# Peptides against a protein of PDB entry 8BZL, part 256

Target 1, 228 residues: chain A of PDB entry 8BZL
Amino acid sequence: SYDRAITVFSPDGHLFQVEYAQEAVKKGSTAVGVRGRDIVVLGVEKKSVAKLQDERTVRKICALDDNVCMAFAGLTADARIVINRARVECQSHRLTVEDPVTVEYITRYIASLKQRYTQSNGRRPFGISALIVGFDFDGTPRLYQTDPSGTYHAWKANAIGRGAKSVREFLEKNYTDEAIETDDLTIKLVIKALLEVVQSGGKNIELAVMRRDQSLKILNPEEIEKYV
Target 2, 242 residues: chain B of PDB entry 8BZL
Amino acid sequence: SRRYDSRTTIFSPEGRLYQVEYAMEAIGHAGTCLGILANDGVLLAAERRNIHKLLDEVFFSEKIYKLNEDMACSVAGITSDANVLTNELRLIAQRYLLQYQEPIPCEQLVTALCDIKQAYTQFGGKRPFGVSLLYIGWDKHYGFQLYQSDPSGNYGGWKATCIGNNSAAAVSMLKQDYKEGEMTLKSALALAIKVLNKTMDVSKLSAEKVEIATLTRENGKTVIRVLKQKEVEQLIKKHEEE

## One batch from the design tools (peptide; made by RFdiffusion4, then SolubleMPNN)

Design b1_p24_4_s3 (from b1_p24_4, 15 letters changed)
Fold by OpenDDE base, seed 5:
Structure b1_p24_4_s3 (fold): chain B 228 residues (1-228), chain C 242 residues (1-242), chain A 24 residues (1-24)
Amino acid sequence: as target 1 above (228 residues)
Amino acid sequence: as target 2 above (242 residues)
Amino acid sequence: SMEKEIEENLKRADEAAEYAEKLA
């Protein structure tokens, strides 16, 4: 039964536990990332916070360091483990190298962590994909994606989670140099992309913006409504 | 599918963790536990199922555990798993206090346990803990707090919530009757009795079958108090008169 | 590391579970 073997390939070369972890990601809330010229933007579909739930405990976009943030789709508890390890690595890098991590470096760290959980006996894959955005020390905006397998790639724009297909199709059509010419246009592009899968407009969107030499800013609902 | 019923928690083809879902199902058969956040305090209310006359009136609730001076929890699920997790919570809180010379923030204690729960869903040879917890606490950062955690290692903050038997019905009632911003501890106690009376698998609510703890602030100190049976009787009587 | 801390917590939880089973 190849589907129970975490670390064994099927005869046709499949790692079923990795594929099944990808199915867990597809059930996650939609997240989108867009790299602008001097901005990176993350947007996430807010699951309707249950009435009486404290919204502050629903963190879908998290800072990893001052220059890096992450959105995820899939298992929230799995994501928390990855986020905590990535934060520790960012701080360790600052102490040892005296510079902040590059977005690629921390992405590779996260990817390597995920990959180890695909080949280690007695460990299941992480049920998460992540969009990692930020600025390198030279001020270059970056966007990376990771999946449960531990693969990673650089993107101009991408999406993960349940609505990822529709959002990607929108981005493929609408991501142009003109569409990202300004910070406001880039933010508007992310909102429009999320509205392909989010029914009730700006109220169900979480949006985070990072500009060059600025900290992560989470937009409030009123700020989001200005772009809708 | 019984194929995924192994002790090792693995993904199904549909991306489900069946062992976690089955642990949550087991919790659904446990006694009801409620948590309600008020402006002036927070409470836990739990169903007591094992009324053995020979149990010494243990000063503490069967289902409500003091964690430290600023936090308590209530448990729904497997008692042995609950004992392990409540002990670990106390140890985490104590280690933090020793390291930082201040009490652990409520959310940090909840998160630390949730990381352990998560690990038991990811590492082979381990089963998920068959336990959900409600946490009540106070800290200097957020004041009065209520949290819920499940076998997956997920958690959330709440104004009011329920775990265990008939939790969905209880949550529905809490959503209807909870007045945000206007909830006093007195009103929260009345609401807890109202919800338990309708959601407990008992013909009539009695004080012997209900445990209630309150967490308040008096003179800049946290006070955790388990209500006496007579106080619970008065709350039930008041509800029957309304 | 967070991994080491989790592993140490897991070990303590296992020891506590075994102790609880012996008391039952």
Scores: peptide ipSAE 0.013, ipTM 0.575, DockQ to the pose 0.021; fails the geometry check
Fold by OpenDDE base, seed 2:
Structure b1_p24_4_s3 (fold): chain B 228 residues (1-228), chain C 242 residues (1-242), chain A 24 residues (1-24)
Amino acid sequence: as target 1 above (228 residues)
Amino acid sequence: as target 2 above (242 residues)
Amino acid sequence: SMEKEIEENLKRADEAAEYAEKLA
């Protein structure tokens, strides 16, 4: 009975539940991350917030700590569990080590959490991929991606979710040292990348910026439209 | 394929959680519950299906539950699941009050239950709860609030929303008639009756088939009141005259 | 840990469900 061993190898060596969780991610809203020189930028496709929905409760970009933020694609409820655990770990690290987590450290923590849910009996994989961005204590900007399998890698730029293929193809062509030379150019690159898959311009983009030695800033729609 | 209909909620090849979707489908057949946020209060309106005249227990409300002094909820879906979840909400709220000597913030209570719901979609040997909830509340942080949660453990804040039977049609009507910034509790009550009259599969709306609760602030205290049948009759009558 | 809290909440919810099933 698959009831206890949810994630098992197929006869051909596939972890179908992990692959299917990746399909759940592909149905998620598109998210993009770009590492600039002294900036990290996250952009997410706003699903049309239902006219009567409170926007404050529809956040796809969240802070994990003062120096780390995350965007995700896939199951929102699954993401909340990961976010909460990551926040607790960030706080615990500050209390025990007296320094904030590195972006790699918290990414590895999240990745390990996800991996355990692919191997533990009676648990399904998390139906999320995440883009984790921030600054290390030395001021180095970082971008990491995690998937449902619990793999993680560092990136210059990447995308996840439904439009990720098109956005990645755009980034592969347009991510140059010149394109990230300034903070504004880096922001513009993220917006342009999202516009490959978002039809209605800046109104359907959530954008967050973290600059060196600054807190996470979520841009309002009017600020986004200045870059369109 | 029946392989994904197991007791354990697993991903389909298409990345769908069919057990969660099936739970949501079951809720679609439940009685309608409506929530509307106003400037001066928030309300729940629910279809009452079980008019058992012989129920000795005048349950104050079949579908609307007081959670604490500052919050109430309505339920759509499996009654047994609803009872478990509403009890858990009360316990969470009470534990918070004891620990912090202040009422639990509305969103924190909603989130705590949503994490439980989510876990029942992720852990083996569990099925999703076949229940959606609307929450109304007041706290010092955000004032009057309306939330919706589903079997997935997802939630959101709303100005107005609907769960259960004909919820899509109800939401469409709410989008048309809800005046943002101008919604009084009085106008919200009228809107609730208007929407229920159109969405309930009844020939005539009657006060016996509708439960309404309001949450207001009076003298710095939250007041949760279930409307008397006579008050609901007056609202229905007024709607019929318009 | 939040995980422990969730597990404890789940345990309570299970106990409540079992109790509700016994009453049903």
Scores: peptide ipSAE 0.015, ipTM 0.579, DockQ to the pose 0.021
Fold by OpenDDE base, seed 1:
Structure b1_p24_4_s3 (fold): chain B 228 residues (1-228), chain C 242 residues (1-242), chain A 24 residues (1-24)
Amino acid sequence: as target 1 above (228 residues)
Amino acid sequence: as target 2 above (242 residues)
Amino acid sequence: SMEKEIEENLKRADEAAEYAEKLA
């Protein structure tokens, strides 16, 4: 009985299910991450929350631990599984190693989880990319990106989802040492980058900020409008 | 061998999970279910399609299930799948109560089932559940709550929503008539009848074709009540007079 | 652990489905 491996190589060496999962990510809402000097910022395109939907249940930016946050693009249910597993790992690491995870460690954990779902018989890839930001225990700000394949890389700035191409092109032109010189400038850079693809200004942006030795702060719409 | 392959949920070239979409399509053909959150309670209203005169009135509802003392749900989709999921919800709630000596928070119960639904979309040899659910509940953390979940394992909290046949039209009507912060259970019941009367493909709404459950708080206890046919008739009559 | 718990939940759901099929 050939248990059809859900993810198989094509004759030309492609993993079609991984590529198709990447297409699911491209249909997702845009997310942006930027690493500043002493700040990390995540921004997400707010899909118009249905008028009768509770915004509490539509969060696209979440804490994994006190020092790590994640935004995602793609399948929300798949993201929930990854987030829950990552949170458990962060807590387990604190209990076993007595230190918080590094941003790289938890990124590698998430990447390994995704990779296993590309290789395991009877499992499909996760239909998500993630931007993972935070601070290492030494106070170094980090930004990582993961895709459905389980690849991961460190970035200065990156974007995922529908508008990711336009946002990346903006970041490539506008990410300079001067543009991230202050926390406020870094926040402004993320907002400007999202405004390349988000209509109707700051009202359709969710923004999260993590500063050195501070917890995740979600900015309210009024705080976002000050940077526009 | 080939039968397992047909049940495997895979991505299309366009990044779509067609088996999940087809499950949602099957739900679109199911009877309409509404949920409305009020300040003083929450309700479910469901279309009853199987009017068997021989059904013993003792059964809670065709489409509305009590989960525990603080939660109920309504189902749209495949009845067998609904029975499995509602049983699992009861088991999860019971296990939590035994473990923690307190009722499971509403969102945690919804999430636990949604993780199961998601797994049936990700693991081979499984098909998605052909069921959407509306959940009503009360807990000490958020008070009265309404949730919706779909075959993908997505869920959301709602003030008012609809699943099943004509759900899009029902949601549009709910958006127009729902008054945030001013919704009483009485006004929610009237709104439910108004929406069902317009979204059900019936010339005249009858109490035999509508099931309504309310969840309220009385003396610090949750009360889940299915409305009697006579009470539903009175609501319909009142709507026809307005 | 959570994956195992999900697999256990899936097993229970399969058992429940089989039971439901026997009742149908």
Scores: peptide ipSAE 0.014, ipTM 0.595, DockQ to the pose 0.022

Design b1_p24_4_s3 (from b1_p24_4, 15 letters changed)
Fold by OpenDDE base, seed 3:
Structure b1_p24_4_s3 (fold): chain B 228 residues (1-228), chain C 242 residues (1-242), chain A 24 residues (1-24)
Amino acid sequence: as target 1 above (228 residues)
Amino acid sequence: as target 2 above (242 residues)
Amino acid sequence: SMEKEIEENLKRADEAAEYAEKLA
């Protein structure tokens, strides 16, 4: 019997729909985020783009604003809703506050949105976790992670999706101040971390880089191969 | 009365949305629809199941719907659900045109509907739409385009794809025979016939059982044309001679 | 808001479907 259709507490205090949404995330493609000194890097495993699929439409790393980008694991359609709402909020913030959002601010917004979908009758949780990276206006690099529950935390490095355990174990071992000393080393760390779970090498990695005072750059496969 | 039962699409313990999966399974039993992108156009080819002799030839197609001057779609799945979604697509496109005084970009129309589909998977008292769609279009941003959307609200751009009955086999054949960068509309039409001939559960492919629409650019305008039965017969004949 | 627009679209879709069921 599927547990009751509404996100309600079980007798033992569990929110099963939230837990099950987390299981949906674990089935998602792996995403990794790393905060460097003056860089933030997101990497995602490319699901084998079906040979006839347009790669343009299969982006798992999305800009939220000029200073913020997001990767996700889980339900792509759910992610699209979150991304669109976050983009609107980023624009609204610029208009009202005259400054770009902080990475924490937009993370909290996304987290609050997710949380509301865990309490609202007739809504299921979002089946997504997100890695949100960017720069605050002071030039501080940030990495946040959100889950289906609407929790969020700041990280130095983290991973989500099917390979997240192995990638996190790799990052726990290899994330040092020396390993992130340069932008190139930070990029290399992300690639190496993804290669722990990506069988087909650098061709199956999507990589995005945001440097201080620079726009989001999506690396092409040839650029990725230079770091392998 | 709530149109849909109080059953909410919820996660299974394993993180699966079974109502979405079941909707996709239902689509697997629908008539086959193909889409193929070419350099000089894009096409939809659909299995016609309801051959009513009394269907007024004035109907654009049973399974292919004109959305606006620059877009058409084909549907696989529950007809009633398809009618709702195709009407909504037209309304979205019209509202955009009125608001911006330009046609809606193809991907934007697809995403707008996909957000509706997604909502029907997330909101209580709703069931997923039992419909997959293929979209063909042209816009100034990306030129000729082919998209597929499913009951989950996922979508993707494609060079060639198939939905409905025997879609997996059709996609396999398309992957084998589709030549990237070399696909003309003429070759795409031939490929569509080839794939339908093998994937339709018919002893012989007949023009009465196939609907084909092409989207081309002529004199800076989009032209959406449903092929006449005689044109489809010629394509079938040509395939039989090869 | 996008949410409001989606809700309005959902309402229209429901109304259209109810209408279709009445015609069927």
Scores: peptide ipSAE 0.012, ipTM 0.583, DockQ to the pose 0.022; fails the geometry check

Design b1_p24_4_s4 (from b1_p24_4, 13 letters changed)
Fold by OpenDDE base, seed 5:
Structure b1_p24_4_s4 (fold): chain B 228 residues (1-228), chain C 242 residues (1-242), chain A 24 residues (1-24)
Amino acid sequence: as target 1 above (228 residues)
Amino acid sequence: as target 2 above (242 residues)
Amino acid sequence: SMEREREETLRRADEAERYAEELA
């Protein structure tokens, strides 16, 4: 069966390993990203951390650089590889170009990495989709999404993972200029969107905020509860 | 050669990596390994299955490996795979020490091995390692630490956890009896014996069937110690009296 | 420290990839 081969075209033109990697993403915890006016917000569904697990080691939102952060859905180990490669490129770019990466640039780098793993013999696709957010050097907030195929697009708001459909449907209805008028309203929009698929309120949400000219801030549970 | 491509870990139609899941299943049949984090130390307890009377009382644990002066690990799964991974851990730790003139932080060593494990799930001609590890360590950043890693290259920090045979039951017991913030190494040792007594497929727990290592700090130095059989016997006896 | 951690993580990723390629 062609579906059991390395990433090759089926007779009907499908890349089954890419499609199956997308199914791995759909099993991942839900992540949501929203671009505000002068803010970008990432939210992730916390899997019920086992009582004896250290929460420090279970992060789904990470910085790629001072101006860029990423959330992902899918295989955590695959994500770590992508994150590490992206962090390198961000530092290399600062050294060689003397400016931080644009959010588009680093997204395209990640997308190209993913695409190569869909075309190279002896490799499987990455079982990961990512939401990449940040600020360009001109202060423009950006949100991009990538999938296992290596495609990427710019978004105002998007979601990935198991609850992505419901969260996206919520965002399509509720993403307005009024809903993102302030930083607090933008944060509330992300929380409300995640609450469509997350049970038990703010305790099961990881939330990260990046404001213009500010570092990534991970909100604590008490800070999240103020927005619920 | 094209024939090795058939052994590549690939996604199922449902987005599952069956070779990783099968490796985890193989680990479920391995001897039990337990880790417990305490306020004043961290421990590993492992089932010893190869009890040969002619094994010289080699102070070396069958399942517990010293990695460096500040870290040790325990293994559940394929012994040959375990030997490769434990050797790699030692090499990574040594290279870091040589490069930076300081010990590798615990989580960085765990992550480095996990990236290798992940690679064996993604690159052609390879199979996943049939091994889960528990890591105990101390560093200046986070103090005493306990980590678990699996064949996928995932890892996590834990206060207490278990891998291998009956690990789910062991984890359930640990969740019930682990007192967060109040766990002494003495209490952790007692808890380890309690859990192993219930999770090992033995009629009676004996000191010959259990290996225990503790990691503590004494005079600003890490001390990794494998408990003597007599010390384990005393722990078992105390548990039987309670 | 974070920069060293980044460089070391890089080297490890490259070594893991190279190790993966050499054993392939």
Scores: peptide ipSAE 0.017, ipTM 0.584, DockQ to the pose 0.021
Fold by OpenDDE base, seed 3:
Structure b1_p24_4_s4 (fold): chain B 228 residues (1-228), chain C 242 residues (1-242), chain A 24 residues (1-24)
Amino acid sequence: as target 1 above (228 residues)
Amino acid sequence: as target 2 above (242 residues)
Amino acid sequence: SMEREREETLRRADEAERYAEELA
């Protein structure tokens, strides 16, 4: 059964390679995204950087454009391919349309790319889910999630990766209008959500914040500890 | 078309890419390669397994390849795959230089190859490359750099790392003895010899079985030098005296 | 024997996956 190198329907209608790619995502480090009122926040479980590893090369949160960033769960090498394609599209859009992409537009582009890899002969699905956050040109904060199938949906808050179930359960209980009333409260919500699955506090969290009309900011460990 | 399907790297039900894992396992049996980043340079040290008296004097290291004036790499795994990848690295670096009239940044060269490696894990009719690489380099953006890449197309920057045989033990020793911020190239060379002496599956470490390259900056230029056998002998002797 | 080899292969593969995940 494993030998079917092509994403094909099973007799019972399953796309096993897509389902198995989703299992690869579930093994990935946990990522969380939250949309606030005037802020979007991404948090990722920082795997213990090996003592001799350069932390710069282990980033799981990346900018796609000035107004859009992405976190992912699953295969890092697969994610890099998606990120590179998305960045090229963001730049192409700016050149051709003279406006930055909407968060939905770039999400749809990524989703379409993923979908093509589920249908094209001689390709396997991407082993990644992504949380894509940013601001539209009108200043509206957006959060989207995409999976290996190429589906995408808009969210208020979501999580992906190995701890995603516990983080989602936390967010379902704690995501209220009061909990996101301020930027600081929104950041605290993300940190608290990640702490449900991360054992050693703020040192094992990577956190990125994008505020309205501001660039992506990666918080340092000391900045994160202020919210714990 | 259908014959390509049996060679495509696919997900297991558990979300694993077994062909990538098997390629990594094969690399675990290859000769040991070490990389160590210092404040004043970076080095590669590699086990030389094939000492044949009938080999014509290989002017070039068997396991350490110069990529351009600012970068070198070492390889662990399938030699034929290594030759293809090292050639591709050189071509990428040359194309970049021609296009931009400046050397390719180290990480960009690493990522360009890693995207190729990744493609061989995703596209039909391809198998993963059975090769891990250590890259040493200098650029104006980050200075001295050490990277590792695997068959999956993953990579990372390192202060010190090891690939190939006994890599886990080597990494453990490096973690114990590597002094962050205080590592000189001289101390890095001594550390490399110390680690290789413990991790190489040899009764006695000899200069014939070890290749070492250093990358330094002299007068605003990168200098990549393969140590002469006599220099390696002196390093081994010094280690035996300590 | 085959089951033990399979379990050991799975364990090694899990360790390799953890190692790859630590490298990632």
Scores: peptide ipSAE 0.026, ipTM 0.586, DockQ to the pose 0.033; fails the geometry check
Fold by OpenDDE base, seed 2:
Structure b1_p24_4_s4 (fold): chain B 228 residues (1-228), chain C 242 residues (1-242), chain A 24 residues (1-24)
Amino acid sequence: as target 1 above (228 residues)
Amino acid sequence: as target 2 above (242 residues)
Amino acid sequence: SMEREREETLRRADEAERYAEELA
């Protein structure tokens, strides 16, 4: 009888399943995104990986294409579905249009996918928010955020997950043109923002950097510690 | 009541579509959107609730969407639902243009979307869209036009109307102050500010909290313009001085 | 822990469905 999981309106006009999906996101590890001048940076809180787990399997930052990457907060299993669909779309776009997707395009695709799961019979909302960063073909850095409802917006900087409020408050105070003047300053801003909610410094941060015309680079702990 | 609220939009024993009514309640909590038809143009005025410092400068209004060269809309309700519907409107308008080599008539675009909305109230396994829209446009058939549509798929043409928060109060004010046949775009803008100032739950109206778009005809072309913040500030200031 | 978070999320979703059913 699982066919009853329909997102319906409450008498007061709420979509409870969407709101509860947002609560699932709030339980997720914190992710931060910042758009610099010629750089986009994603940072994610590393939860204590069990000593025997391969750290490679717990990646919360993933490439969608060569020019786009995503971090998420919430249900990892739900994220895998979205990531796979987005990757297929990126490749399809490259084959059909002969250009990589814009960051806005793939964000809109993901948002539309999420929205459909809030309106389809026998489907629940995705329990994920995502930060999507990358470069458009013209070399413009972009940052977008999506939520379980399928909304999306462009951001200079944003955060999702359990520490998102504190991190956003930090970014609202510290995101300035001066703070993003260089790539290194932009990276430092992301690290500082995550340190508002992450204990024990750089060892508990996953950081990814994408520069113009460069592939996604995941920083190692030693590289992160240089900015702490 | 319980069996009807958890399933596909079905009739209650009383003949009510509760999911449609509940979608309308959701819209009642959304930011206010106004539309006013004038002799020389049409306008949309929308409340901007989310002013976030970290938001990237969007060149386009958050709540006002250009549909084609001759039409724009504003939305009240669930943003994700609004994005789906506004995208569909653009696709319908584009397909029509490609097929007929002329812009879609305003009412036809509105009707096409209303059929989609209605279908989401009738077919199994779908919920209504939690969105009302105001449409402004110009066509060669009826000139300047203002329409409203709701989650049921109903629509109507209006001289002035409001959707979203405090819409009933706004409509009452519009009925009092709207002078049929004498409405200029300038007077419509002033009326929009007056109504928003009274209906928005804010101590003071500010330009950052209001988006306004106008649709006019210049040299036989439709011009859709989003007012700059400075222009909105001047309108607010003028209202405060009266 | 992720499985527990998933189970808790599912439980809360079920509770929410029940709550929606109780309000309905």
Scores: peptide ipSAE 0.020, ipTM 0.497, DockQ to the pose 0.030

Design b1_p24_4_s4 (from b1_p24_4, 13 letters changed)
Fold by OpenDDE base, seed 4:
Structure b1_p24_4_s4 (fold): chain B 228 residues (1-228), chain C 242 residues (1-242), chain A 24 residues (1-24)
Amino acid sequence: as target 1 above (228 residues)
Amino acid sequence: as target 2 above (242 residues)
Amino acid sequence: SMEREREETLRRADEAERYAEELA
């Protein structure tokens, strides 16, 4: 039956479809997230926009709400579904609870959605990992990562996608309290981390910054080059 | 590898969706469709492969579909799948118009269909649609627009693009000849003919084998027009004289 | 032949994924 569970345990206890979805993530463009003191920063590898492509339609960083932003690695169409559902949930939460979601809440929602697609009959896992950043209502900066399995964890800094290993190794060495002491230093850290895997500098980086009590700002290439 | 091909769209060990890839392969064998964005309009040009003398009058186009007053699309791939998707596009656009009393923004219509396409790649008992689409449209938000979508549910906006047979070669030619900021609809039409002449597997380009639609703005209204054969013949003739 | 067709399909799909990733 085509309606049978697609994601099943192997004889050795592996969920192969989840593991294979993780391989799809590893093929995706690199994304990095860093939590500063009063800032959260997302950076993504811009794939070379094809000549004649509209850059407006090529976005790897998106707002989920005024206080939450998400970057992803993996299947873009899958990501769009997750993003849309997350946006609806953020709005629903504002209407029902009268407060914006916490970053943990919306992360848990996304994680639960992903998990259901690993266990539901006739569904494949989402081929995406996500970095979810933002501020809780109390002004606490947060960074979470989710994977195709529906697991999630809080991070100080993390990376996903093709260059994630190299970027993580860089962050493990360079993420210090001094390196995030200021907003500008935090931004520089993200850019430097991406430059480990991205060629040709600021032109190939998408960068989003959310400061405490401020809206998401996507930096233009000229703004990025100031930090390089 | 083959064990994954006959089942519901699942990930391969390498993280690939083979059923989506195979759907894209089917599109590669379909007739060529071009889209070109100009300053004063946008066009679709499509290869017509099924020329039968006994075909009843194609009222509009075989490969180009009017979606609403502000949008049209062309299709490359499985005709039956194309009919389903183009009908769904019309329904989505109509529902939006009824709900909001304004035309659906172009990108929203594209994304709505792309979410359907994506769902057919994720849910069991479904196969991907074997169709890529080019969308042309106008809205008050972005003006003239050109989009492409594939079986995965991915989409993007373009200045010029191609789907179907020899699409890679067509895109290469478009990249060479497309002049950003200087593209008129007239020059776009000439470019479309030039590219089709080189990419269609025909000995000679003829007006019967090419469908062209233009989308323009006249007096604050969108005008979608399929070019008459005589107009296409004139474009071909001009290209042959150059 | 089928393996080449598969590799070409895989290449086209990689190109389409690149194209789609270039689109996204």
Scores: peptide ipSAE 0.021, ipTM 0.591, DockQ to the pose 0.033; fails the geometry check

